# Ledger of designs, part 207: peptides against a protein of PDB entry 2YKT

Target 1, 231 residues: chain A of PDB entry 2YKT
Amino acid sequence: SRSEEMHRLTENVYKTIMEQFNPSLRNFIAMGKNYEKALAGVTYAAKGYFDALVKMGELASESQGSKELGDVLFQMAEVHRQIQNQLEEMLKSFHNELLTQLEQKVELDSRYLSAALKKYQTEQRSKGDALDKCQAELKKLRKKSQGSKNPQKYSDKELQYIDAISNKQGELENYVSDGYKTALTEERRRFCFLVEKQCAVAKNSAAYHSKGKELLAQKLPLWQQACADPS

## One batch from the design tools (peptide; made by RFdiffusion4, then SolubleMPNN)

Design b2_p26_6_s3 (from b2_p26_6, 12 letters changed)
Fold by OpenDDE base, seed 4:
Structure b2_p26_6_s3 (fold): chain B 231 residues (1-231), chain A 26 residues (1-26)
Amino acid sequence: as target 1 above (231 residues)
Amino acid sequence: SLMEEIERIEKELKELKKEVGGTEFG
């Protein structure tokens, strides 16, 4: 029946979220944590490199003939420090606004979805059983009427059962239909949540890249001319 | 009964929605 097919589809949506989406999301979070760790490693390695660059700048600043190049080297290190600070801010956002929040949601979601599916199944079964009962009672009534000397005695009750069956069938169909819409909405909201969190990451990433571009564009022409300037 | 089971599950679901942040997902 239409209601049975829609019921199957509803259960499959919940099953897909629990067995496909949530495991994939856990993997996504794990890959995100790995990516974060690698970027943190870059941050640490960069600090050592630019600290060493600062040391070269100090030596230049102490020289009689290369003092101005010391300032250039310091500026280079400082710009990269500022870029790195933006990366660290992006990483904090990446951790706190995406990874942590997704992790919290996905870990709790298994229980939620299990309960939601169970509720749906229980109510669907209850409505189905009530319909089946009314259908069975109508069948019994019809058998009794056929064996009666006065079948007209049962006509009003037959109409009542027919109406009850029609109403219960409609209620079941509506419930299953609403259940399917609800399940699809549950799935959509999870994807929307992921998209929203990724949008936040994208904004922070854009800020990081923009800051880097601006700082380097401002200073690079000066640095490129530094060796051409008379000492 | 089925009704008692529904009521139990509804209560559980209500609590779980609070934990998960039900307004975001459902």
Scores: peptide ipSAE 0.043, ipTM 0.531, DockQ to the pose 0.090
Fold by OpenDDE base, seed 5:
Structure b2_p26_6_s3 (fold): chain B 231 residues (1-231), chain A 26 residues (1-26)
Amino acid sequence: as target 1 above (231 residues)
Amino acid sequence: SLMEEIERIEKELKELKKEVGGTEFG
C-alpha cells in the first residue's frame, strides 16, 4: 500500500543517517584531526627552516660586501612569519568552528535518532494495529449479517465500521507522510550544518592563500633584483 | 500498554533533544 511504502521510505532515511552519514562524519572528523596534526608538523618544520634562513641573513649583514642581502633574507623570513600567522588563524577556526562542533554533535546524534525512529515506529504500529482491528471487526460483522434472518439490523453498525476504517486509514497515511517529511528534514539539517561549517573553513582558507599571494607578489620582484644591484 | 510505551519514548526523546541542542543538528 501507499502507507506501507511511505513507512519503508521513512525508516530507510533514519537508517541512512545512522548507518551511513554518522559513521562517515566520524571518519571525516578523524581525517580532519589528522590533517590538522600534519599542518602543525609543517608549521614546526617551516619555523626551523626560516630560523636557519635568518641566521644566513645575520651572516650576510656582518659581511663586508653582502650587507644588503642580509636585509633581503630578513624580509623573506618576515613574510613567512606573516603567512604563518594567517595559517594559524585558519587552523584555529578549523579546529574550533568545524571539528569540535561536529564531534560534539555526532556523538549525541546516534541516541537522538534512535529514539526518534523508535517513537515513529511505535506510533505507526499503534495506528496500523487499530486499523487492522477495525477491519477484522467489520469482517466478523459481515459474516454475522450473512447468517442472520434479519440482515438489516446490522446495516447501521456496518456503516459505522466503514467510516471508522476510512478515518483510521487517513490518520495513518497522514502520520506516515509527516514522518517522512520529518525524517528528510533531519537529514537535510545535518548536511546543511556540515556545508555551513565548511563554508567558514573555505573563507578562512581563502584568506590564508590570499594573504600569502599578496605578500609574496609584492616582495618577490625586489628579492629577484637584489643580486643585480651591488652595494 | 502500547500507549505507556509511547509516553516513555516521548519523554526520552525530549531529554535527548535537550542534550543535542534541539531537533536540529546545528
Scores: peptide ipSAE 0.051, ipTM 0.526, DockQ to the pose 0.089
Fold by OpenDDE base, seed 3:
Structure b2_p26_6_s3 (fold): chain B 231 residues (1-231), chain A 26 residues (1-26)
Amino acid sequence: as target 1 above (231 residues)
Amino acid sequence: SLMEEIERIEKELKELKKEVGGTEFG
């Protein structure tokens, strides 16, 4: 029936969230943590590299013929330090605003969706059973009327059951239809939340990249000419 | 009964909604 098909669709939405979306989201969080760890590793490795660059700058500053290049090397290291600081800020946001929030939500959501689905199933079944009962009673009444010497005696009661069946059928169809809309809304809300949080990450990432481009664009021309004319 | 089952699930759902409150998706 129409209501049965809509019921199956509704259950499938909840099942898709619980069995596909939420597990995939947990994996996404895990991959995010791995990515964060790798970027933290880059930060640490970069520190060592630019600390060594500073040491080269110190040696240049102590030389007789390359003294001015010491300042250039120090500036190079400092600019990259600032870029790295911006990366660390981005990573903090990535952790606190995306990963932590998703981890908390996905854990609670599994329990919530299970209860929501069970409620829907129980109420749907209750309405279906009530409809079936009325249909069964009407069938019994009609059999009794056919065997009666006075069928007209049961006419009013037959009309009452017909009306009750019609009402209960309508209620069931509406309930299942609303249930399906609710389930789709729940699914969409979860995807929208993910998209919104990922947009925040993208904005923070853009800030990191923009800062790097700005700092390097400002200094690179100066550094490129540093070897042209010795002091 | 079906009604008792509905009431139990409704109570559970209400508590879980409170728990998820502020930490729900969207």
Scores: peptide ipSAE 0.047, ipTM 0.532, DockQ to the pose 0.089
Fold by OpenDDE base, seed 2:
Order: C-alpha cells, then structure tokens, then sequence
Structure b2_p26_6_s3 (fold): chain B 231 residues (1-231), chain A 26 residues (1-26)
C-alpha cells in the first residue's frame, strides 16, 4: 500500500542517517584530526628550518661585506613567522569550529535519532493496529449480519465501522507522510550543518592563503634584488 | 500500553532534543 511504502521510506531515511551518515561523519572527524596533527607537524618542522635561517642571517650581519643580506634573511624568517601565525589561527578555527562541534553533535545524534525513529515506529504501529482492529470488527460484523435473519439490524453499525476505517486510514497516511517529511528535514539539516561549518573553515583557509600571498608578494621583489645591489 | 510507551519516548525525545539544542544541527 501507499502507506506501507511511505513507512518504509521513512524508516530508510533514519537508517541511512544512523548507519551511513553518522559513521561517515565520525570518519570525517577522525580524518580531520589527523590532518590537523599533520599541519601542526608542518608548523613545528618549519620553525626549525626558519630558526636555522635566522642563524644564517646572524652570521651575515656579523660580516663586513654581507651585512645587508643579514636583514634580508631576517625578513624572510619574519614573514614566515607571520604566515605561521595565520596558519595557527586557521588551525584553531578548524579545530574549534568544525571538529569539536561535529564531534559533540555526532555523539548526541545517535541517541536522538534512535529515539525519534522509535517514536515514529510506535505511533505508526499504534495507528496501524487501530485500523486493523476496526477492519477486523467490520469483518466480524458482516459475518454476523450474513448469518442473521435481520441483516438491517447491523446496518448502522456497519456504516460506523466503514467511516472509522476511512478516517483511520487517512490518519495513518497523513502521519506517515508527515513522518517522511520530518525525516528528510532531519537529514537535510545535518548536511546543511556540515556545509556551513566547512564554509567557515574555507573562509579561514582563504585568509591564511591570502595573507601568505600578500606578505610574500610584498617582500619577494626586495629579496631578489638584494644581491644585485652591492652596499 | 502503546500510549504509555509513546509518552515515555516523547519525554526522552524532548530531553535529547534539548541536549542537542546546544549543538543543534542547523
């Protein structure tokens, strides 16, 4: 029946969220944490590299003939520091605005969805059982009427059951339809939340890349000329 | 009864919704 099909669809939406979306989201969070760790590792490694560059700058500054190149090397290290600071800000946002929030939500969501599905199933079953009962009672009444010498005695009661069945059928169909819409809305909200959080991360990432590009574009021409201009 | 079960589930759902509300999906 239409109601049975819609019921199946509704249950499948909840099952898809619980069995596909949420596990995939947990994996996404795990991969994000791994990515964050790797970027933190890059940060640490970069610090060592540019600290060593500063040391080279110190040596240049102590020289008589290369003193100005010391300043260049220091500027290179400073630009890196600024880029690194921007990366750290991005990582902080990535952690706090995406990973932590998703982790909190996915943990609560399993329980929520289980309860929501159970509620829907219980109410759907209750309405279904009520319909089945009325149908069974009508069937019994009809059997009794067919065996009676006065079938008209049961006519009013038969009409009452027919009306009750019609109403209960309509209620069941509406309930299942609304349940399906609700389930789809729940699914959509989860995807929308992910998209919105990923957009925030993208904005922060863009800021990091923009800052790096800006700083390097500003300084690189000066650094490139440093060896050509003997002081 | 089915009604009592529904009421229990509704209560649980309401509580869970409040918990999720602090971290609500959009």
Amino acid sequence: as target 1 above (231 residues)
Amino acid sequence: SLMEEIERIEKELKELKKEVGGTEFG
Scores: peptide ipSAE 0.042, ipTM 0.523, DockQ to the pose 0.073

Design b2_p26_6_s4 (from b2_p26_6, 13 letters changed)
Fold by OpenDDE base, seed 2:
Structure b2_p26_6_s4 (fold): chain B 231 residues (1-231), chain A 26 residues (1-26)
Amino acid sequence: as target 1 above (231 residues)
Amino acid sequence: SLVKKIEETLAKLEEEKKKVGGTEFG
């Protein structure tokens, strides 16, 4: 029936979230942590490289003929420091605004969804059983009436069961329909949450890239001319 | 599909990375 099919669809939405979405989200979080760790590793390695560049700048500053190039090398290292600070802010946001919050949500979701599904199933079954009972009683009444010498005796009771069946059928259909809408809303909410958190990270990533571009665009022309036009 | 387009884009980026010899995270 339509009600049975819609019930099946409703259960499948909850099962899809629990068995497909949430495990995939846990994997996503794990991969995010790996990505964060790798970027932190890059940060550390880059520090060593640019510290060594500063040392080269010190040597240039101490030279007789390359003093101005020392300033250039120091500026290169300083720009790196500023870019790195922006990267660290991005990573902080990535950790705190995406990974941690997703981890908290996915952890709570297992218990929530199981309870929500169980509640829905219990109430759906209750309404279904009540409907089945009324249908069974009507069938019994009709059999009794058919075998009776006075069928008119049962007419009022038959009408009462027909009305009860109609009402219970409507209630069941409405409940299952609302349940399906609720389940779809729950699924959508989870995707929206992921998208929103990813958007926040994207904004911070954009800030990192913008800052780097701006700093390098400002200084690069000066660095490029340093050897050709000594100060 | 969108997924296919994303996969194609990622494949292109990997090829470009190999040519430039850049870091994965640089």
Scores: peptide ipSAE 0.017, ipTM 0.293, DockQ to the pose 0.025
Fold by OpenDDE base, seed 4:
Structure b2_p26_6_s4 (fold): chain B 231 residues (1-231), chain A 26 residues (1-26)
Amino acid sequence: as target 1 above (231 residues)
Amino acid sequence: SLVKKIEETLAKLEEEKKKVGGTEFG
């Protein structure tokens, strides 16, 4: 029946969230933590590289013929420091605004969804059982009428059961339909939350890239001319 | 939209019900 199929669809939405979405989200969080760790590693490695660049700048500054190139190398290291600071801000946002919040939600969601599904199933079954009872009574009445010498005496009662079945069927269909809408809303809400949090991270990432581009664009022409300028 | 998808699903279910030739009891 329509109501049975809609019921199956409703249950499948909850199952999909619980068995597919939430485990996948946990994996996403784990991969995010791994990515964060790798970026922290990049940060540390980059520090070592640019510290070594500063050392080269010191040597240039001590040189009779390359003194001005020392300042250029120091500027390169300083720009890196500023870019790195922006990366650290992005990483803080990545951790606090995405990973932590997703982790908190996914941990609580199993209990919530289980309770929501159970509530729906209980009420759906209650309405279904009430409908089945009326259908069974109508069937019994019709059998009794067919065996009677006066079938007309059962006509009014038959109509009452038909009406009751129609009403209960409508109520069940409405309830299951509303349940399906609710389930789909729950699913959409979770995807929307993920998208919104990822957007926040994307904005911070864009700021990191923009700041880096700005700083390099400002200084790169100067650095490129350093070797061409007469000493 | 979510509403549109729900409506489409309901419409499909209604069409399937017609094809199966549901009983008086649904």
Scores: peptide ipSAE 0.007, ipTM 0.311, DockQ to the pose 0.027
Fold by OpenDDE base, seed 3:
Order: sequence, then C-alpha cells, then structure tokens
Structure b2_p26_6_s4 (fold): chain B 231 residues (1-231), chain A 26 residues (1-26)
Amino acid sequence: as target 1 above (231 residues)
Amino acid sequence: SLVKKIEETLAKLEEEKKKVGGTEFG
C-alpha cells in the first residue's frame, strides 16, 4: 500500500543515517585525527630545520665577510616562526571546532536515532493496528448483515465503521508522510552540521595560507637583494 | 577569491539551516 511504502522509505532513511552516515562520519573523524597528527609532526620537524638555520645565521654573523647574511638567515627563521604560529592556531581550531564537536555528536547520535526510530515505529504500528481492527470489524458486520433477516439494523453501524476507516487511513498516511519529512530533515541537519564545521576549518586554513603568503612576499625581495650583493 | 567562495557557501548554508530548523542533533 501507499502507506506501507512510505513507511519503508522512512525506516530506510533512519537506517541509512545509522548504518552509513554515522560510521562514515566516525571514519572521517579518525582520518582527521591522523591528519592532525601528521601536521603536528611536520611542525616539529620544521622547528628542527629552522633551528639549524639559526645556527647557520650565527656562523654568518661570526664571519668576516658574511655578517649581513646572518641577519637575513635570522629573518628567515623568524618568518617561519610566525607562519608556524598560524598553523598551530589552525590546528587548535581544527581539533576543537571540528573533530571534538563531531565526535561528541556522533557518539550521542546512535542512542538518539534508535529512540526516534522506535518511537516512530511504535506509533505507526499503533495507528496501523487500529485501522486493521476497524476494517476487520466492518467485514464481520457485513457478514452478519448478509445473513440477517433485518439488514437495515446494521446500516448505521456500517456507516460509522466506514467513516472511522476513512479517518484512520488519513491519519496514518499523514503520520507516515510527516515521519518521512522528519527523517529527511534529520539527515539533512547532519550534513549541514558537517558542512558548517568544515567551513570553519576552511576559513582558518585560508587565514594560515594568507598570512604565510603575505609574510614571505614581504621579505623575499629583501633576501634576494642580499644574495645579489657580492660585497 | 577563496574567501568570497567560502562566504557564499556560508550564506547558502544559512538558508539550508532555516529549512532544517538548525544543525543541532543527538
């Protein structure tokens, strides 16, 4: 029936969230944590590299003919430090505003969705059973009327059951339709939440890249000029 | 620019939030 098909569609939406979306989101979070760890590793390794660059700058400063290049090397290391600070801020935001929040939501969602689905199923079944009962009673009444010497005795009661069946059918269809809309809304809300959090990450990432580009673009001509001077 | 594209995406997302009654769940 129409209501049965709509009911199946509704259940399938909840099942898709629980069995496909949420596990995939958990995997996404796990991959995000791996990415965060790798970026932290890059940060640490970069610190070692630029600390070594500072040592080269110290040696230049101690030299007779390359003192000015010492300052250049120190500036290069300082610009890196500033870029790295921006990366650390981005990573904190990535952790706190994306990963942690998604993890909290997905952890609670299993119980929430199970309860929501169960509530829907219980009410849907209740309405369906009530409809089936009325249909069964009408059928029983019609059988009695056909075997009766006075069929008119049952006419008013037959009309009452017909009206009740019509009303209950309409209520069931409306309930299932609303249930389907609710389920689709639940799914869409979860995707919207993900998109929202990822947009925040994108903004922070853009800020990191912009700051790095600006700092390097500002200093690079100066550093190149120092290299071109043979004196 | 990338920033403008992000802003446009956020604006679209705000309209989507109105349709779903927010993004809170669980």
Scores: peptide ipSAE 0.043, ipTM 0.751, DockQ to the pose 0.859
Fold by OpenDDE base, seed 5:
Structure b2_p26_6_s4 (fold): chain B 231 residues (1-231), chain A 26 residues (1-26)
Amino acid sequence: as target 1 above (231 residues)
Amino acid sequence: SLVKKIEETLAKLEEEKKKVGGTEFG
């Protein structure tokens, strides 16, 4: 029946969230943590490299003929420091605004969804059982009427059961329909949340890239000039 | 700009949440 089909669809939505979406989201979070760790590693390694560059700048500054190149090397290291600081800020946002929040939500979600599904199933079954009972009673009444010498004795009661069945059928259909819409809304909400958090990360990442581009674009001509026209 | 597009997307998502009665994950 239409009601039975829609009921199955509703249950499948909840199952899909619990068995596919949430595990995939946990994996996404894990991959995000790995990515964060790698980027933190890059920042640390870069610090060592640019500290060594500063040392080269110190040596240039101590030289008789390359003093100005010392300043250039220091500026290169400083620009890198500023870029890395921006990266660290982005990583903090990545951790706090995406990973932590997703982890907290997904951890609680299994219990929530289980309860929601159970509530739906319980009420759906209750309405279904009530309908089945009325149908069974009508069938019993009709059997009694067919065996009776006075079938009209049961006519009023038959009409009452027919009306009750019609009403209960309508209620069941409406409930299952609303249940399906609710389940789809729950699924959509989770995807929307993910998209929203990822957008925030993307915004922060864009700021990092813009700052890096700006700083390098500003200084690069100066550094190139120092190399091309030595004093 | 990319930032502006992201902000616009966020605004649309917020409006959608209001329509469906949702405010957060779960």
Scores: peptide ipSAE 0.053, ipTM 0.624, DockQ to the pose 0.579

Design b2_p26_7_s1 (from b2_p26_7, 9 letters changed)
Fold by OpenDDE base, seed 1:
Structure b2_p26_7_s1 (fold): chain B 231 residues (1-231), chain A 26 residues (1-26)
Amino acid sequence: as target 1 above (231 residues)
Amino acid sequence: SFMEKLEEVMKKLEEEKAKVGGTEFS
């Protein structure tokens, strides 16, 4: 029936969220944690590299003919430090605004969706069983009427069961239809949540890249000029 | 620009959030 088909569709939406979306989201979070760890590793490795650059700047400063290049090398290291600070801010946001919040939500969602699906299934079954019962009673009544010497005695009860069946059928169809809309809304809400959190990450990432670009754009011409000028 | 594109996405997101009654669930 139409209601049975829509019921299956509704259950499939919940199952898709529970069995596909949420596991995929957990994997996304895990990959995010790995990415965060790798970026932290980059930070550490970069510190070592730019500390070594500072050492080169010290040597230039100690030289007789390259002292001004020492300041350039120190500025390069300082710009790196500022870029790194911006990266750390981005990573903090990435952790707190994306990973933690997604992790909390996906954990809560497993229980929520299980309960929501169970509630829907229970109520759907209850309405279905009530409909089936009325249909069965109507069938019994019709059998009694056919075997009776006075079929008219059952006419009013037959009408009552027909009306009850019609009403219960309508209620079941409406309930399943609303259930399907609700399930689709639940799915959409979860995608919206993901997009929302990813938008926050995108803003913070843009700030990181912008700050780096700004700092380098300001200083790079000066550093290039220092290389062109004979000491 | 990237920021303009992001703003467009955010606008669409707000429209979608309105349709679903927000992103929170209990």
Scores: peptide ipSAE 0.196, ipTM 0.834, DockQ to the pose 0.834
Fold by OpenDDE base, seed 4:
Structure b2_p26_7_s1 (fold): chain B 231 residues (1-231), chain A 26 residues (1-26)
Amino acid sequence: as target 1 above (231 residues)
Amino acid sequence: SFMEKLEEVMKKLEEEKAKVGGTEFS
């Protein structure tokens, strides 16, 4: 029936969230943690590289013919330090605003969804059973009427059961329809939450990239000119 | 720009959040 099909669809939404979305979200979080670790590794490795660049700047500053290039190399290292500070800020946001919050939500969600699905199933079954009972009673009444010498005796009661069945069918259909809308809303809410957290990360990532671009755009022409200038 | 696109996404997100009654589900 239409009600049965919509019931199946409703259950499938909950199952999809529980069995596909949430496991995928856990994997997303795990991949995020790996990415965070790699970026932290980049920060550490970059420090070593630019510390070595400072040493090259020291040597230039001690030279007779390249002294001014020492200052350039120091500026390059300083710009890197500022860029890395922005990366660290982005990583903090990535951890606190996305990974932690997603992990908290996905951990709580299994119990929530199980309870929501169970509540829906219980009420759906209750309404279905009540409908089935009325249908069964109508069938019994019709059998009695067919065997009676006075079938008209049962006509009013038959109409009452028909009306009750119609009302219960409508109630069941409405309940299942609302249940389906609710389930779809639950799914959509989870995607909205993910998008919200990813937007925050994207904004902070943009700030990192923008700051890096700005700093390099300001200094790069000066550094290039230093190589062209006579000693 | 990226930021303009992000703002558009965030605006759309707020509209979607309103439709679903927020992002809380516990």
Scores: peptide ipSAE 0.185, ipTM 0.835, DockQ to the pose 0.812
Fold by OpenDDE base, seed 3:
Structure b2_p26_7_s1 (fold): chain B 231 residues (1-231), chain A 26 residues (1-26)
Amino acid sequence: as target 1 above (231 residues)
Amino acid sequence: SFMEKLEEVMKKLEEEKAKVGGTEFS
């Protein structure tokens, strides 16, 4: 029936969220944690590299002919320190605003969706059973009427059951239709939440890249000039 | 630019959030 098909579609939406979306989201979070760890590793490795650059700056400052290049090397290390600090801030936001919030949501969602699906199934079944009962009673009444010497005695009850069946059928169809719209809304809400959190990450990433570009654009001409000056 | 594209995505997101009554579920 139309109601049975729509019921199946509704259940399939909940199953798709529970069995496809949520496991995929858990994997996305795991890949995010791996990416965070790798970026933290970059920050740590960068510290060693720029500490070594500072040491080269110290040697230049101690030289007789390259003192000015010592200051340039120190400035290079300092600018990169500021860029790394901005990366750490971005990583903190990535962790707190994306990963933690997605993890909290996906953990609670399995229980929520299971309860929502069970509630829908229980009410759908209740309405279906009530319809089936009325149809069965109408069939019994018609059998009694056909075997009776006075069929008109059952005509009013037959009309009442026909009206009740029509009403219950309409209620079931409306309930299943609303259930399907609700399930699709639940799916869409989860995608919207993911997009919202990823937009926050994109903004934070843009801030990191813009700050790095600004700092380097300001200093790079000065550093290039120091290299071109024959000492 | 990236920021212009992001702003466009954010605008579309707000329209979609309005259709679903927000992103909160419990």
Scores: peptide ipSAE 0.187, ipTM 0.831, DockQ to the pose 0.878; fails the geometry check
Fold by OpenDDE base, seed 2:
Structure b2_p26_7_s1 (fold): chain B 231 residues (1-231), chain A 26 residues (1-26)
Amino acid sequence: as target 1 above (231 residues)
Amino acid sequence: SFMEKLEEVMKKLEEEKAKVGGTEFS
């Protein structure tokens, strides 16, 4: 029936969230933690590299003919330090605003969805069983009417069961339809949450890249000039 | 620009959030 098909679709939406979306989201969080760790590793490795660059700047500053290049090398190291500080701020936001919140959400969601699905299934079954009972009673009444000497005695009761079946069928169809819309809304809400958190990441990443671009765009011409005009 | 595209996505997101009654669990 139409109601049975829509019931199967509703259950499949909940199953898709529980068995596909949530496991995929857990994997997404794990990949995010790996990405965070790698970027933290970049920050640490960068410190060693630019500390070594500062040492080259010290040697230039101690030289007789390259003193001005010492200042350039120090500026290069300082600009990179500022870029790395911005990266660390972005990583804190990435951890606190994305990973932690997604992890909390996905942990709570398994229990929530299980309860929501169970509630839907229980009420759907209750309405279905009530309909089946009315249909069975109508069938029994018709058998009694066919075997009776006065079939007209059962006519009013037959009409009452027909009306009750029609009403219960309509109620079941409406309930299953609303259940399907609710399930689709639950799925959509989860994707909206993911998009919301990823928008925060995108803003923070844009700020990091903008700051780096600004600092390098300001200083790079000066550094290039110092190399072209050896004093 | 990237920021303009992001703003457009965020606007669409707010419209979608309104349709689903927010992103919190009820």
Scores: peptide ipSAE 0.196, ipTM 0.833, DockQ to the pose 0.781

